# Peptides against a protein of PDB entry 6TME: the designs that were tried, part 1

All scores and structures are predictions.

Target 1, 324 residues: chain A of PDB entry 6TME
Amino acid sequence: NRLKRAYIALQAWKKAFYSDPFNTAANWVGPDVCSYKGVFCAPALDDPSVLVVAGIDLNHADIAGYLPPELGLLTDVALFHVNSNRFCGVIPKSLSKLTLMYEFDVSNNRFVGPFPTVALSWPSLKFLDIRYNDFEGKLPPEIFDKDLDAIFLNNNRFESTIPETIGKSTASVVTFAHNKFSGCIPKTIGQMKNLNEIVFIGNNLSGCLPNEIGSLNNVTVFDASSNGFVGSLPSTLSGLANVEQMDFSYNKFTGFVTDNICKLPKLSNFTFSYNFFNGEAQSCVPGSSQEKQFDDTSNCLQNRPNQKSAKECLPVVSRPVDCS
Target 2, 324 residues: chain A of PDB entry 6TME as posed
Amino acid sequence: NRLKRAYIALQAWKKAFYSDPFNTAANWVGPDVCSYKGVFCAPALDDPSVLVVAGIDLNHADIFGYLPPELGLLTDVALFHVNSNRFCGVIPKSLSKLTLMYEFDVSNNRFVGPFPTVALSWPSLKFLDIRYNDFEGKLPPEIFDKDLDAIFLNNNRFESTIPETIGKSTASVVTFAHNKFSGCIPKTIGQMKNLNEIVFIGNNLSGCLPNEIGSLNNVTVFDASSNGFVGSLPSTLSGLANVEQMDFSYNKFTGFVTDNICKLPKLSNFTFSYNFFNGEAQSCVPGSSQEKQFDDTSNCLQNRPNQKSAKECLPVVSRPVDCS
Structure headers, positions and changes below count from the first letter of each chain, unless a header shows other numbers.
Peptide ipSAE was made for these designs. It is ipSAE averaged over its two directions, with the distance scale d0 held at 1.0 Angstrom where the peptide's residues are scored. Compare it between designs on one protein only; published cut-offs may not apply.
The geometry check fails a fold that doesn't show the stated peptide or that is severely misdrawn somewhere.

## One batch from the design tools (peptide; aimed at target 1 A54 D76)

Design b1_p8_1 (made by RFdiffusion4)
Pose (drawn by RFdiffusion4):
Structure b1_p8_1 (pose): chain A 324 residues (1-324), chain P 8 residues (1-8)
Amino acid sequence: as target 2 above (324 residues)
Amino acid sequence: MRDIHDLF
């Protein structure tokens, strides 16, 4: 009995609800699971006459609990939204039985430990949001082999390198912000298809920017701020024909900011503050354009406000890194 | 909630 399996799974889950501030599971009684709040039923994909539990949505319920193995019984679920709850612990391995999983959002919870590799087992997975948890350790490189449209990893405790496999991703959006990733951006980044938005804010990345970034001609947001990158901006960045937001602030970049970058057609907000740039094109000057927003604070630029002192600048400016 | 038939 199919809905019985859903009943057992949801009752096992209610048992694990330690605190439900909005009494969200108050109506989770009896066998009519389709009437349970946050449970969404629909016709079976292969038979419109059969009723199935196809979705779970408890966004913003602020429920403290954990996900029991019995949730593996919800074999028809394709949508799982639990943003902003207090679900703790790990994602049960039994969730590999949810073979129709398409969109999995566990953002802003209390999950901990290694990357939830059960997500790698879902053949139809398109949206994976694990941001704002306590996941840590290495990132499974094979995650960029799945045909994910969206990958949100920001605000965890992930460590080590960006996988060389990133160039295989078909994602339109990838966020790595606010982890402890280290090392260089891989040269394969130029092979990412469909990429519109990529956010690295606040990691421990270093090395020079790969020239292959210039191949991302559909990117609208490229944010590499608050890392430790060195070298000059690659001249290949003129290939970012669609970039709208570009932020390289809080790095160790040196050299010149040219109009090769500052005159990009759709570029509207270009922040390169808190680096060691010693020259900039006139078109790159903040306050100079009514259409483009620039920010050059705390660089090594003559005749500009709020720059670094000459004392701090000369050691770094006179010793540029050979990107080799 | 979204219709899953629109996803598949």

Design b1_p8_1_s1 (made by RFdiffusion4, then SolubleMPNN; from b1_p8_1, 3 letters changed)
Fold by OpenDDE base, seed 3:
Structure b1_p8_1_s1 (fold): chain B 324 residues (1-324), chain A 8 residues (1-8)
Amino acid sequence: as target 1 above (324 residues)
Amino acid sequence: MPDIRSLF
């Protein structure tokens, strides 16, 4: 019975393929769905004597098509990986029936529409990768209420603010890069106790960096480059005991880059170029350390190469934003 | 960007 439903779903999906350059679905013939390329069966959790479709892996198949609603019949699927295809349209709401969904990777496709809220319906979801698509609109706050290990949102069309609920996230990796997010980073960010890597690159984020960033003790990668951040770097950044890669480049930061930041114990690369910093500690100077790499290019620093002109600096440096 | 997870 379950495999019959799977057969219906998979045949509907095959019909939804516009192009299959590698003939991935060539063997998708007949009732033996467990022999289908990219389809993986396992004993059902509720009855070990029953074989069910537990996983789909069509990564890098370059398949053009869409996800038909009949995929909702794959009720035993826990792993769904269709990375690097040419699937278009929306994620079907019928996938809400896949209550065992554990890992969902639809990255590097042509999906459109709002955030796939069906992902919020999966109680056991641990991995969500929707990067490199055309998803748009607001990020639902509820995404951060889920017990996810990783959240990949980069290279989409998401807009509006980052939800305050971000602090509730248990994810170790979160990417916001290359979207249209705006507003400030929520102060609740400091509550992300399991966070190792967070990337904000290439958005329209603004305001001051929250002091609470310094509470991210497990962070190894923090990239806030290519935004509209203003003010001074928070002194609390000295608390980032495990940060290895830090990037604040291409913003509108002002003030002094302190020793306490540049002497972070695990810091390997610190890029603060293309801002309006008017001073830096000696420990921040590129070439001052063999163990650390710094970039101070295109700031308002005195006696440093490749800085902005006084004409460019004066209007900004003379009117520093007070983040207190 | 490389795949983070895969089935196999």
Scores: peptide ipSAE 0.049, ipTM 0.810, DockQ to the pose 0.083
OpenDDE base, seeds 1, 2, 4, 5: peptide ipSAE 0.032, 0.040, 0.048, 0.044; ipTM 0.725, 0.772, 0.808, 0.782

Design b1_p8_1_s2 (made by RFdiffusion4, then SolubleMPNN; from b1_p8_1 with H5R D6S)
Fold by OpenDDE base, seed 3:
Formats: C-alpha cells, structure tokens, sequence
Structure b1_p8_1_s2 (fold): chain B 324 residues (1-324), chain A 8 residues (1-8)
C-alpha cells in the first residue's frame, strides 16, 4: 500500500519532468519503486516488515520540471535532496504530509514564491537548504524556533527585516547572503548558542552592529560585507575568541579599528576594506603578521595606500554615527 | 546525500 502510493507519486513526478538530460528517470518504470534511480527504500519505522520510500536523491541531475502535489503521497520520506536541478514553481503544500522530513535540500533550482512555510510544519527537520532559488518576501520568524542544524537562505529574493527570533536558533550555520534583507541585525543575535558561521553578504542591512555580536564565542566565520552598516565596530568583538574569517568590507563603518579586534587569537583573515575607517592599530596593518591577513583598502586611513580621497572621506568621517 | 556548496 505504501509503495503503491509512492509509485503514484513518482510517476506523477516523472510526468512533471520537462527535461531529463541524464536520463535519470529512465528506469522509473513499473511498481518496483525501490529500484528507481535516486529513490531509496528502508524498513518503515512503525513496521520493520514493511518497505517504504525513505529518501530521494536527485542531486545534480539537471532535471527541468516542477514538484507535483502528488509528492505528498511520499509520507515516509525523511531525506529529500534535489539540489542542482532546474525545478520551477512552488514547493507543494501537500508535502506537509511528509511528517518524517529530516533533511530538505532544494537548493540551486528555480523555485519561486514566498518562503516555503510547509518546511515549518515538519517537526523533525534538522537541515534546510533553499539557497540559490528565487524565493521572495518575508522570512517567517518561526524558522528560528525550529531545532535546525543549518539554515541556508542565501541567493534568493527575501526582503524585509531579519526576525528578532534569530536568537532562538540552534543552528551552527546560517546564511542570509545575497538577498534583499533590510534593517538592523537584531540584538538577540548574541543568544545564538551554537552558531559557528553566519553570513550577511550583499543585502541592504543598515544601522549599527549590535554589541551582542561579541557574545558569539563559537563563531568561526562572520561576514557582514556589502551592506549599509554604519558606526564603529563594537568593542565587544574582542570576545570572538574563535573567529577565523571576519569581513566587514563594503559598508559605511567609521572610527578606529582596534588592537583588540586584530589580535583575536584565531583570526586568520580580517577584511575591513571599502569603509570610512579613519584609523587602525598597528596590528591591523596588512603585512604586520605572517599568520594573519588584513585588507584596509579604500578607507580614510592616513599614510596607507589605496585610500579614499579627502573629498570622499570628509563628509562621512566628520559626522560619525554614535551607536551608543 | 548532503551537498554543501559555497556560502556565497
């Protein structure tokens, strides 16, 4: 019965393929769905004597098509990996029936529409990758209430502010890069207890960096480049004991880059180029360390190469934003 | 099955 439902779902999906250049679904014929390429069966959790479709892996198949609602019949699927295809349309709401969903990767496709809220309905979801699509609109605050290991949102069309609920996230990796997010980074960011990597690259974020960033003691990668951030770097950044890669380039930061930041113990790369910094500690100067790389290009620094002109600097440096 | 690409 379960495999019969799976057969119906998979045949509907095959019918929804516009192009299958590698003939991935060529063997998707007949009732033996467990022999289908990219389909993986396992004993059912509720009855080990019953074989069910537990996983889909069509990664890198370059398939063009859409996800039909019949995929909701795959009620035993826990792993759904279909990245690097040309699937279009929306994520079907019928996938809410896949209550065992554990890993969901639809990245690098052509999906559109709002955030797939069906992902919020999966109680056991641990991995969510929807990056490199055309999802748009607001990010639902509830995404950060879920116990996810990783949240990949980059390279989409998401807009509005980053939810304050971000502090509730247990994810080790979160990517916001290359969207249309605006507003400030929430102060609650410092409450992300498991965070290792966070990327804000290429959004429309603004305001001052919250001091609470310094509480992210397990962060190894922090990239806030290519935004509209203003003010000085928080002194609390000295608390980032494990940061290896840090990038604040292409913003509107002002003030002095301190020793306490540049001497972070695990820091290997610190890029603060293309801002309006008017001073830096000696430890921040490129070439000052053999173990660390710095980039101070295109700031308002004195006696450094490749800096902005006085004409460009004066209007900004003379009116520093007070973040206190 | 997980396929982690660039974070950029």
Amino acid sequence: as target 1 above (324 residues)
Amino acid sequence: MRDIRSLF
Scores: peptide ipSAE 0.120, ipTM 0.877, DockQ to the pose 0.055
OpenDDE base, seeds 1, 2, 4, 5: peptide ipSAE 0.117, 0.117, 0.118, 0.123; ipTM 0.872, 0.878, 0.875, 0.879; seed 5 fails the geometry check

Design b1_p8_1_s3 (made by RFdiffusion4, then SolubleMPNN; from b1_p8_1, 3 letters changed)
Fold by OpenDDE base, seed 1:
Structure b1_p8_1_s3 (fold): chain B 324 residues (1-324), chain A 8 residues (1-8)
Amino acid sequence: as target 1 above (324 residues)
Amino acid sequence: MKDIRSLF
């Protein structure tokens, strides 16, 4: 019975394929769905004697098509990986029936529409990858209430502000990169207890960096490059004891880059180029360390190569933003 | 950044 439902779902999906260049679904014939390429069966959690479709892996199949509502019949699926295809349309609401969903990867497709709120309905979701799509609109604050290990949102069309609920996230990796997020980074960011890597690159974020970033003791990667951030770097960044990669390039930062930042114990790469910094400590100078790489290009630094002209610097440097 | 997941 459960496999019969799966058969209906999978056949509906096959019919929803516009192109299958690798003939991935060529063997999707007959009731034996467990033999289908990319379909993985396992004993049901509620009855080990019953075999169910527990996973889908169609990664890198270059399939063009859409996700039909009949996929909601795959109620035993915990792993859904369909990245690197050409699936289009929206994520069907019928997937709310997949209550065992644990890993959902639809990355590198052509999905459109708002954030797939159906993902919020899955109580056991641990991994969400929707990057490299055309999702748009606001990010629902509830995403950060989920007990996710990783949240990949990069390379979409998301807009609006980053929700204040970000501080509730238990994720170790969060990517916002290459969207249209605006506003400030929430001060609650410092409450992200498990955060290792966070990337804001290539958004429309602005304002001052919150001091609370310095509370992110486990962060190894912090990239805020290619935004509209202003003001000085928070002195509290000296608290980033585990940061290895830090990028603040292509912003509108001003002020002095201090020793306490450049001397962070695990810092290996610190890029602060293409800003309006008017001073840096000797420890921040490129080439000052064999262990650390720095880039101070295109700032307002004196006696450094490849800096902005006085004409470019003066209007900005003379009007420092007070972030206190 | 990449998170590698395994299936059955």
Scores: peptide ipSAE 0.039, ipTM 0.781, DockQ to the pose 0.095
OpenDDE base, seeds 2, 3, 4, 5: peptide ipSAE 0.033, 0.034, 0.030, 0.033; ipTM 0.768, 0.773, 0.745, 0.765

Design b1_p8_1_s4 (made by RFdiffusion4, then SolubleMPNN; from b1_p8_1, 3 letters changed)
Fold by OpenDDE base, seed 4:
Structure b1_p8_1_s4 (fold): chain B 324 residues (1-324), chain A 8 residues (1-8)
Amino acid sequence: as target 1 above (324 residues)
Amino acid sequence: MRDPRSLF
């Protein structure tokens, strides 16, 4: 009996709650699991006459606790949303039995340990949100082999390099922000044909920006701020025909910010402050357009306000990194 | 349901 297994799982989970400030699980009593708050049932895909637990939504319940291994008994769950709780520990490996998993959101919790590789076992996964946790270690390259629509990894403790498999991703949104990623952005990034938004904010990324970024024709948001990037901005950035928000601030970029970048047709906001740029086109000057916002603060620009001193600029500007 | 929050 599938609902009996669900009952066992849900009761085990209730026992794993340390605090339930909104009394979310108060009605989690008895065999009628489909009446449980945050539990949603639907006809089974293999037998429409059988009712199964198809979804969990405990978003914003502020529940403290952990995920017990008995959750692996919820084999019919396709939607698992437990956003904004205080769940701790690791994601149970037993969740590999949830082969119908479609959306998995454990964001804004207190999960720890390595990347939850159990997510890689779900063949139909489309949405993965693990942001705002304490996941650590390497990002498995296989994550980008998944046919995901969105990948949220930001605000964790991930380290090491971004896998070259990123180019295989079909995701429209990918966030790496506020981790400890290092190394270069892989050249394969240009192969992300469905990408709309990508955020690298606040990592330890370095090296030159790959020219292949210019192949991201569908990108509307590109944020690489607060890293260690060097060299000039690729001329191929002129290919970002749909970019609206672009941020390269707080890096170590040098060279000239060109018209071809600042005149991008859909560009609304371009921030390149806190770098070592030594020139900019007139089209890049803040106030040059009413339709576009620019920030050139704290560069090595002549005749512009709020720039770095010559003492700060000369050592860097005189030794440009060759990205060729 | 999905929670549309900020990207960072």
Scores: peptide ipSAE 0.084, ipTM 0.877, DockQ to the pose 0.055
OpenDDE base, seeds 1, 2, 3, 5: peptide ipSAE 0.063, 0.075, 0.076, 0.083; ipTM 0.846, 0.872, 0.873, 0.878

Design b1_p8_2 (made by RFdiffusion4)
Pose (drawn by RFdiffusion4):
Structure b1_p8_2 (pose): chain A 324 residues (1-324), chain P 8 residues (1-8)
Amino acid sequence: as target 2 above (324 residues)
Amino acid sequence: SIKDAFTP
């Protein structure tokens, strides 16, 4: 009995609810699971006459609990939204049985430990949001082999390198912000298809920017701020024909910011503050344009306000890194 | 699509 399996799974889950501030599971009684709050039924994909539990949505319920193995019984679920709860512990391996999983959002919870590799087992997975948890350790490189449209990893404790496999991703959005990733951005980044937005804010990345970034001609947001990048901006960045938001602030970049970048057509907000740039094109000057927003604070630029001191600048400015 | 079919 199909809905019985859903009943057992949901009752096993209610048992694990230690605190439910909004009494969200108050009506989770009896066998009519489709009437349970946050449970969404629909016709079976292969038979419109059969009723199935196809979605779970408890966004913003603030429920403290954990996900028991019995949730593996919800074999028809394709949508799982639990943003802003207090679900703790790990994602049960039994969730590999949810073979129709399409969108999995466990953002802003209390999950911990290694990357939830059960997500790699779902053949139809398109949306994966694990941001704002306590996931840590290495990132499984094979995650970029799945045909994910969106990958949200920000605000965890992931460490080590960006996988060389990143160029295989078909994702339109990838966030790595606020982890402890280290090393260089892989040269394969130029092979990412469909990429519109990529956010690296606040990691421990370094090395020079790969010139292959210039191949991302559909990117609208490129944010590499608050890392440790060195070298000059690659002249290949003129290929970012669609970039709208570009932020390189808080790095160790040196050299010249040219109009090759500052005159990009759709570029509206270009922040390169807190680096070691010693020259900039006139068109790159903040306050100079009514359409474009620039920020050059704390660089090594003559005749500009709030720059670094000459004392701090000369050691770094006179020793540029050979990107080789 | 699968998402539309299951989105209430």

Design b1_p8_2_s1 (made by RFdiffusion4, then SolubleMPNN; from b1_p8_2, 4 letters changed)
Fold by OpenDDE base, seed 1:
Structure b1_p8_2_s1 (fold): chain B 324 residues (1-324), chain A 8 residues (1-8)
Amino acid sequence: as target 1 above (324 residues)
Amino acid sequence: SLLDHVTP
């Protein structure tokens, strides 16, 4: 009996709660699991006459606890949303049995350990949100081989390089922000055919930006701020016909910010502050447009306010990095 | 869901 298995799983999970401030699991009593708060039943895909647990929604429940291995008994779950809790430990490998997993949101918890590779075992996964946890180590390259709509990895402890397989991703949104990723952005990034938003904020990324970024025709948000990027902005950025928000602040960029970038047709906000740019086109000057907002603060620009001193600029500007 | 998307 599928509901009996679900009962075992849910009761094991209730026992794994250390704190339930909102008494979310107060009604988790008895065999009628479909009446449990945050548990949603639906007809089974293989037998419409059978009712199964198809979804979990415990978002914002502030529950402290862990995910017990018995959750692997919830084999019919397609939606698993438990964000904004205080769940700790690791994601159980037993969740590999949840072959219908479609959306997995464990964001804003206290999960630790390596990337939950069990997520790679779900053939139908479309949404993966593991942000705001303490996941660490390398990002598996295989994550980008999956047909995901969104990949949220931000605010974790991931390190090493971004996999070159990123170009295979069909995701519209990918976040890497606030991790410890290092190395260069892979040139394969330009192959992300469905990308709308990508965020690299606050990592240890370095090197030159790849020219292939200019191939991201559908990108509306591109944020590479707070890294160690060097060199000039790629001239190919003029190809970002749909970019609205662009941020390159808090890097080590040099060179000239061109008119072709600042005149992008959909650009509403372009922040390139806290770099070592030594020139900008008139179209890049803050206040030059009513429709566009620019920030050129703390660069090496002449005749602009709030710039770095000559002492700070000269050592960097005199030794431009060639990204050719 | 995608509706839960918040910029970092």
Scores: peptide ipSAE 0.039, ipTM 0.778, DockQ to the pose 0.058
OpenDDE base, seeds 2, 3, 4, 5: peptide ipSAE 0.037, 0.036, 0.025, 0.037; ipTM 0.779, 0.779, 0.732, 0.779

Design b1_p8_2_s2 (made by RFdiffusion4, then SolubleMPNN; from b1_p8_2, 4 letters changed)
Fold by OpenDDE base, seed 4:
Structure b1_p8_2_s2 (fold): chain B 324 residues (1-324), chain A 8 residues (1-8)
Amino acid sequence: as target 1 above (324 residues)
Amino acid sequence: SLIDHVTP
């Protein structure tokens, strides 16, 4: 019965293919779905004597098509990997029936519409990759209530603010890069207890960096480049004991870049170029360390090469934003 | 870095 439902689903999906350049679904014929290329079977969790479709892997198949609602019949699927295809349309709501979903990767496709809220219905989801699509609108706050290990949202059309629920996330890796997020980074960010890597690159984020960033003791990568952040760097950034890669470039930061930041014990690369910093500690100067790389280009620093003109600097530096 | 900013 379960494999019969899987057959119906997979045949419906094959019919939804517009192009299959590598003939991936060429062997998708007959009732033996476990022999289908990219289909993986395993013993059912509730009955080890029953074989079920437990996984789909169609990564890099360059398939054009859509996801039909019949995919909701794949009720035993825990792994769904279909990245680097040309699937279009929306994620079917019928996938809510896939209650065992553990890893969902639809990255590098042509999906559209709002955030696929069906992903929030999966109680056991650990990995969510929807990057490199055309998803739009608001990010639902509930995404961060999920016990996810990784959240990849980059290269979409998401708008609005980052939810304050971000502090509830248990993810080690979160990407917001190359969207249209606006507003401030929530102060609750400091509560992300498992965070190792976070990327905000290329959004419309603004305001001051919250002091609570300094509470991210396990963070190794922090990239906030290409936004509209203002004010000084928080002094609490001295708390980033494990940060290796830090990027604040292409913002509107002002003030002094301190020794406490540039002397972070694990820091290997710190880019703060294309801002309005008016001073830096000697430890922040490019070439001051053999172990650390710095970029101070295009700031308002005195006696440094490749800085902004006084005409560009004066209007901004003379009106520093108070983040206190 | 575990983050891949390149097209998957």
Scores: peptide ipSAE 0.046, ipTM 0.783, DockQ to the pose 0.045
OpenDDE base, seeds 1, 2, 3, 5: peptide ipSAE 0.039, 0.042, 0.036, 0.039; ipTM 0.780, 0.773, 0.773, 0.780

Design b1_p8_2_s3 (made by RFdiffusion4, then SolubleMPNN; from b1_p8_2, 4 letters changed)
Fold by OpenDDE base, seed 4:
Order: sequence, then C-alpha cells, then structure tokens
Structure b1_p8_2_s3 (fold): chain B 324 residues (1-324), chain A 8 residues (1-8)
Amino acid sequence: as target 1 above (324 residues)
Amino acid sequence: SLVDHVTP
C-alpha cells in the first residue's frame, strides 16, 4: 500500500518533468519504485518488515518541471534533495503530509512565491536549504523556532526585517545573503547558542550593529558586508574569541577600528574596506601581521593608501551616528 | 546524511 502511493506520486512527478537531459527518470517504470534512480527505500520506522520510500536524491539532474501535489503521497520521505535543477512553481502544500521530513534541499532551482510555510509544519526538520531561488516576501518568524542545524536563505527575493525570533535559533549556519532584507539586526542575535557562521552580505540592512553580537563566542564567520550599517563597530566585538573571518566592507561605518578587534585571537581575515572609518590601530594596518590579513581600502584613514577624498569623508565623518 | 551544498 505505501509503495503503491509512492508509485502514484513518482509517476505524477515524472509527468511533471518538462526536460530530463540526463534521462534520470528513464528507469521510472513499473511498480518497483525502490529501483528508481534517485529513489531510496528503507524499512519503515513503524514496521521494519515493510519497505518505504525514505529518500529522494535528484541533485544536479538539471531537470525542468514542477512539484505536483501528488508528492504529498510520499509520506515516509525524510530526505528530499533536489538541488541544482530547473524546477519551477511553488512548493506544494500537500508536502505537509511528509511528517518525517528531516532534510529539505530545493536549492538552486526556479521556485517562486512566498516562503514555503509547509516547511514549518515538519516537526523533525533539521536542515533547510532554499537558497538560489526566487522566493519572495517576508521571512516568517516561526522559522527560527525550528530546531534547525542549518538555515540557507541566500540568493532569493526575501524582504522586510529579520525576525527578532532569530535569537531562538539553534542553527550553526545561517545565511541571509543576497536578499532584500531591511532594518536593523535584532539585538536578540546574541542569544543564538550554537551559531558558527552567519552571513548578511548584500542586503538593505541598516542602523547600528547591536552590541549583543559580541556574545556570539562560537562564531567563526561573521559577514555583514554590502549593507547600509552606520556608527562605530561595537566594542563588544572583542568577545568574538573564535572569529576567523570577519567582513564589514561596503557599509557606512565610522569611528576608530580598535586593537581589541584586530587582535582577536583566531582572526585570520578582517575586511573593513569601503566605509568611513577615520582611524585604525596599528594592529589593524594591512601587513602588520603575518598571520592576519586586513583590508582598510577606501576609508577616511590618514596616511594610508587608497582612501576616500576629504570631500567624500568630511560630510559623513563630521556627523557620526551615536549608537549608544 | 551526505548533504551536497551549492557553493555560493
């Protein structure tokens, strides 16, 4: 019975393929769905004597098509990996029936519409990758209530603010890069317990960096480049004891880049170029360390190469934003 | 599980 439902689902999906350049679904014939390329069966959790479709892996198949509602019949699927295809349309609401969903990767496709809220219905979801699509609108706050290990949202059309619920996330990796997010980074960011990597690159984020970033003691990668951030770097950034890669480039930061930041013990690369910094400690100067790389290009620094003109600097540097 | 990530 369960494999019969899977057969119906998979045949409906095959029918929804517009192009299969590698003939991935060529063997998707007959009732033996466990022999289908990219379909993986396992013993059912409730009855080990019964085989069920537990996983789909169609990564890098370059398949053009859509996800039909009949995929909701794949009720035993825990792993759904279909990245690097040309699937279009929306994620079917019928996937709410896939209550065992553990890893969902639809990255590098042509999906459209709002955030796929069906992902919020999966109680056991640990991995969510929806990057490199055309998802749009606001990010639902509830995404950060999920016990996810990784959240990949980059290269979409998401807009509005980052939810304050971000502080509830237990994810080690979170990417917001290359969207249209606006507003400030929530102060609750400092409550992220397991965060190792966070990327904000290429959004419309603004305001001051929250002091609470300094509480992210497990962060190894922090990229806030290509935004509209203002003010000075928080002194609390000295708390980033494990940061290796830090990028604040292409913002509107002002003030002094301190020794406490540039002497972070694990820091290997610190880019603060294309801002309006008017001073830096000697430890921040490019070439000052053999173990650390710095980029101070296109700031308002005195006696440094490749800086902004006084005409560009004066209007900004003379009106520093107070972040206190 | 083996997760295949698309590199940015």
Scores: peptide ipSAE 0.045, ipTM 0.798, DockQ to the pose 0.072
OpenDDE base, seeds 1, 2, 3, 5: peptide ipSAE 0.044, 0.045, 0.045, 0.045; ipTM 0.796, 0.797, 0.797, 0.793

Design b1_p8_3 (made by RFdiffusion4)
Pose (drawn by RFdiffusion4):
Structure b1_p8_3 (pose): chain A 324 residues (1-324), chain P 8 residues (1-8)
Amino acid sequence: as target 2 above (324 residues)
Amino acid sequence: FEEKYTSL
């Protein structure tokens, strides 16, 4: 009995609710699971006459609990939204049985430990949001082999390198912000198809920017701020024909900012503050344009306000890194 | 949800 399996799964889950501030599971009684708050039923994909539990949405319920293995009985679920709860522990391996999983959002919870690799077992997975948890350790490179449209990893404790496989991703949006990733951005980044937005804010990345970034001609947001990148901006960045937001602030970049970059057509907000740039094109000057917003604070630029001292600048400016 | 699910 199909809905019985859903009943058991949801009752096993209610048992694990230690605190439900909004009494969200108050009506989770009896066998009519489709009437349970946050449970969404629909016709079976292969038979419109059969009723199935197809979605779970408890966004913003602030429920403290954990996900028991019995949730593996919800075999028809394709939508799982639990943003802003207090669900703790790990994602049960039994969730690999949810073979229709399409969108999985466990953002802003209390999950911990290694990357939830059960997500790699879902053949229809398109949206994966694990941001704002305590996931840690290495990132499974094979994640970028799945045909994910969106990958949100920001605000965890992931470490080590960006996988070389990133160029295989078909994602339109990928966020790595606020982890402890280290090393270089892979040269394969130029092979990412469909990429519109990529956010690296606040990691421990270094090395020079790969010239292959210039191949991302559909990118509208490129944010590499608050890392440790060195070298000059690659001249290939003129290929970012669609970039609207570009932020390289808080790095160790040196050299010139040219109009090759500052005159990009759709570029409206270009922040390169807190680096070691010793020259900039006139068109790159903040306050110079009514359409474009620039920020050059704390660089090594003559005749500009709030720059680094000459004392701090000369050692770094006179010793540029050979990107080789 | 129903419409999004059946559209898969």

Design b1_p8_3_s1 (made by RFdiffusion4, then SolubleMPNN; from b1_p8_3, 3 letters changed)
Fold by OpenDDE base, seed 1:
Structure b1_p8_3_s1 (fold): chain B 324 residues (1-324), chain A 8 residues (1-8)
Amino acid sequence: as target 1 above (324 residues)
Amino acid sequence: YAEKVTSL
């Protein structure tokens, strides 16, 4: 019975393929769905004597098509990996029936529309990868109420502000990069207790960096480059005891880059180029360390190469933003 | 799960 539903779903999906260049679904014939390429069966959790479709892996299949609503019949699927295809349209709301969903990877496709709110309906979801699509609109605040390990949102069309609920996230990795997010980074960011990597690259974020970033003791990667951030770097960044990669380049930061930041114990790469910094500690100077790489290019630093002209610097440096 | 590499 459950495999019959899976058969209906998979045949509907095969019919929804416009192109299958690697003939991935060539063997998707007959009732034995467990033999289908990219379909994985396992004993059902509720009855180990029953075999069910527990996983889909069509990664890198370059399949063009869409996700039909019949995929909602795959009620036993916990792993859904279809990255690096050419699937288009929206994520079907019928996937709400996949209550065992644990890993959902639809990255590197052609999906459109708003955030797939069906992902919020999955109680056991741990991994969400929707990056490299054309999802648009607001990010639902509820995404960060979920106990996710990883949230990949980068390279989409998301807009509006980052939800304040971000502080509730237990994710180790969160990517916002290459969207249209605006506003400030919420102060609640410091409450992200498990955060290792966070990437804000290439958005329309603005305002001052919240001091609460310094509470991210486990962060190894912090990239806020290519935004509209202003003011000085928070002095609390000295608390980032485990940061290895830090990038603040291509912003509108001002002030002095302190020794306490550049001497962070695990810091291997710190890029603060293309800002309006008017001073840096000696420990921040590129070449000052063999263990650390720095980039101070295109700031307002004195006695450093490749800096902005006085004409470019003076209007900004003379009007420092007070973030206090 | 196999943690996917963070890429941009």
Scores: peptide ipSAE 0.059, ipTM 0.839, DockQ to the pose 0.055
OpenDDE base, seeds 2, 3, 4, 5: peptide ipSAE 0.052, 0.052, 0.054, 0.050; ipTM 0.826, 0.823, 0.831, 0.817; seed 5 fails the geometry check

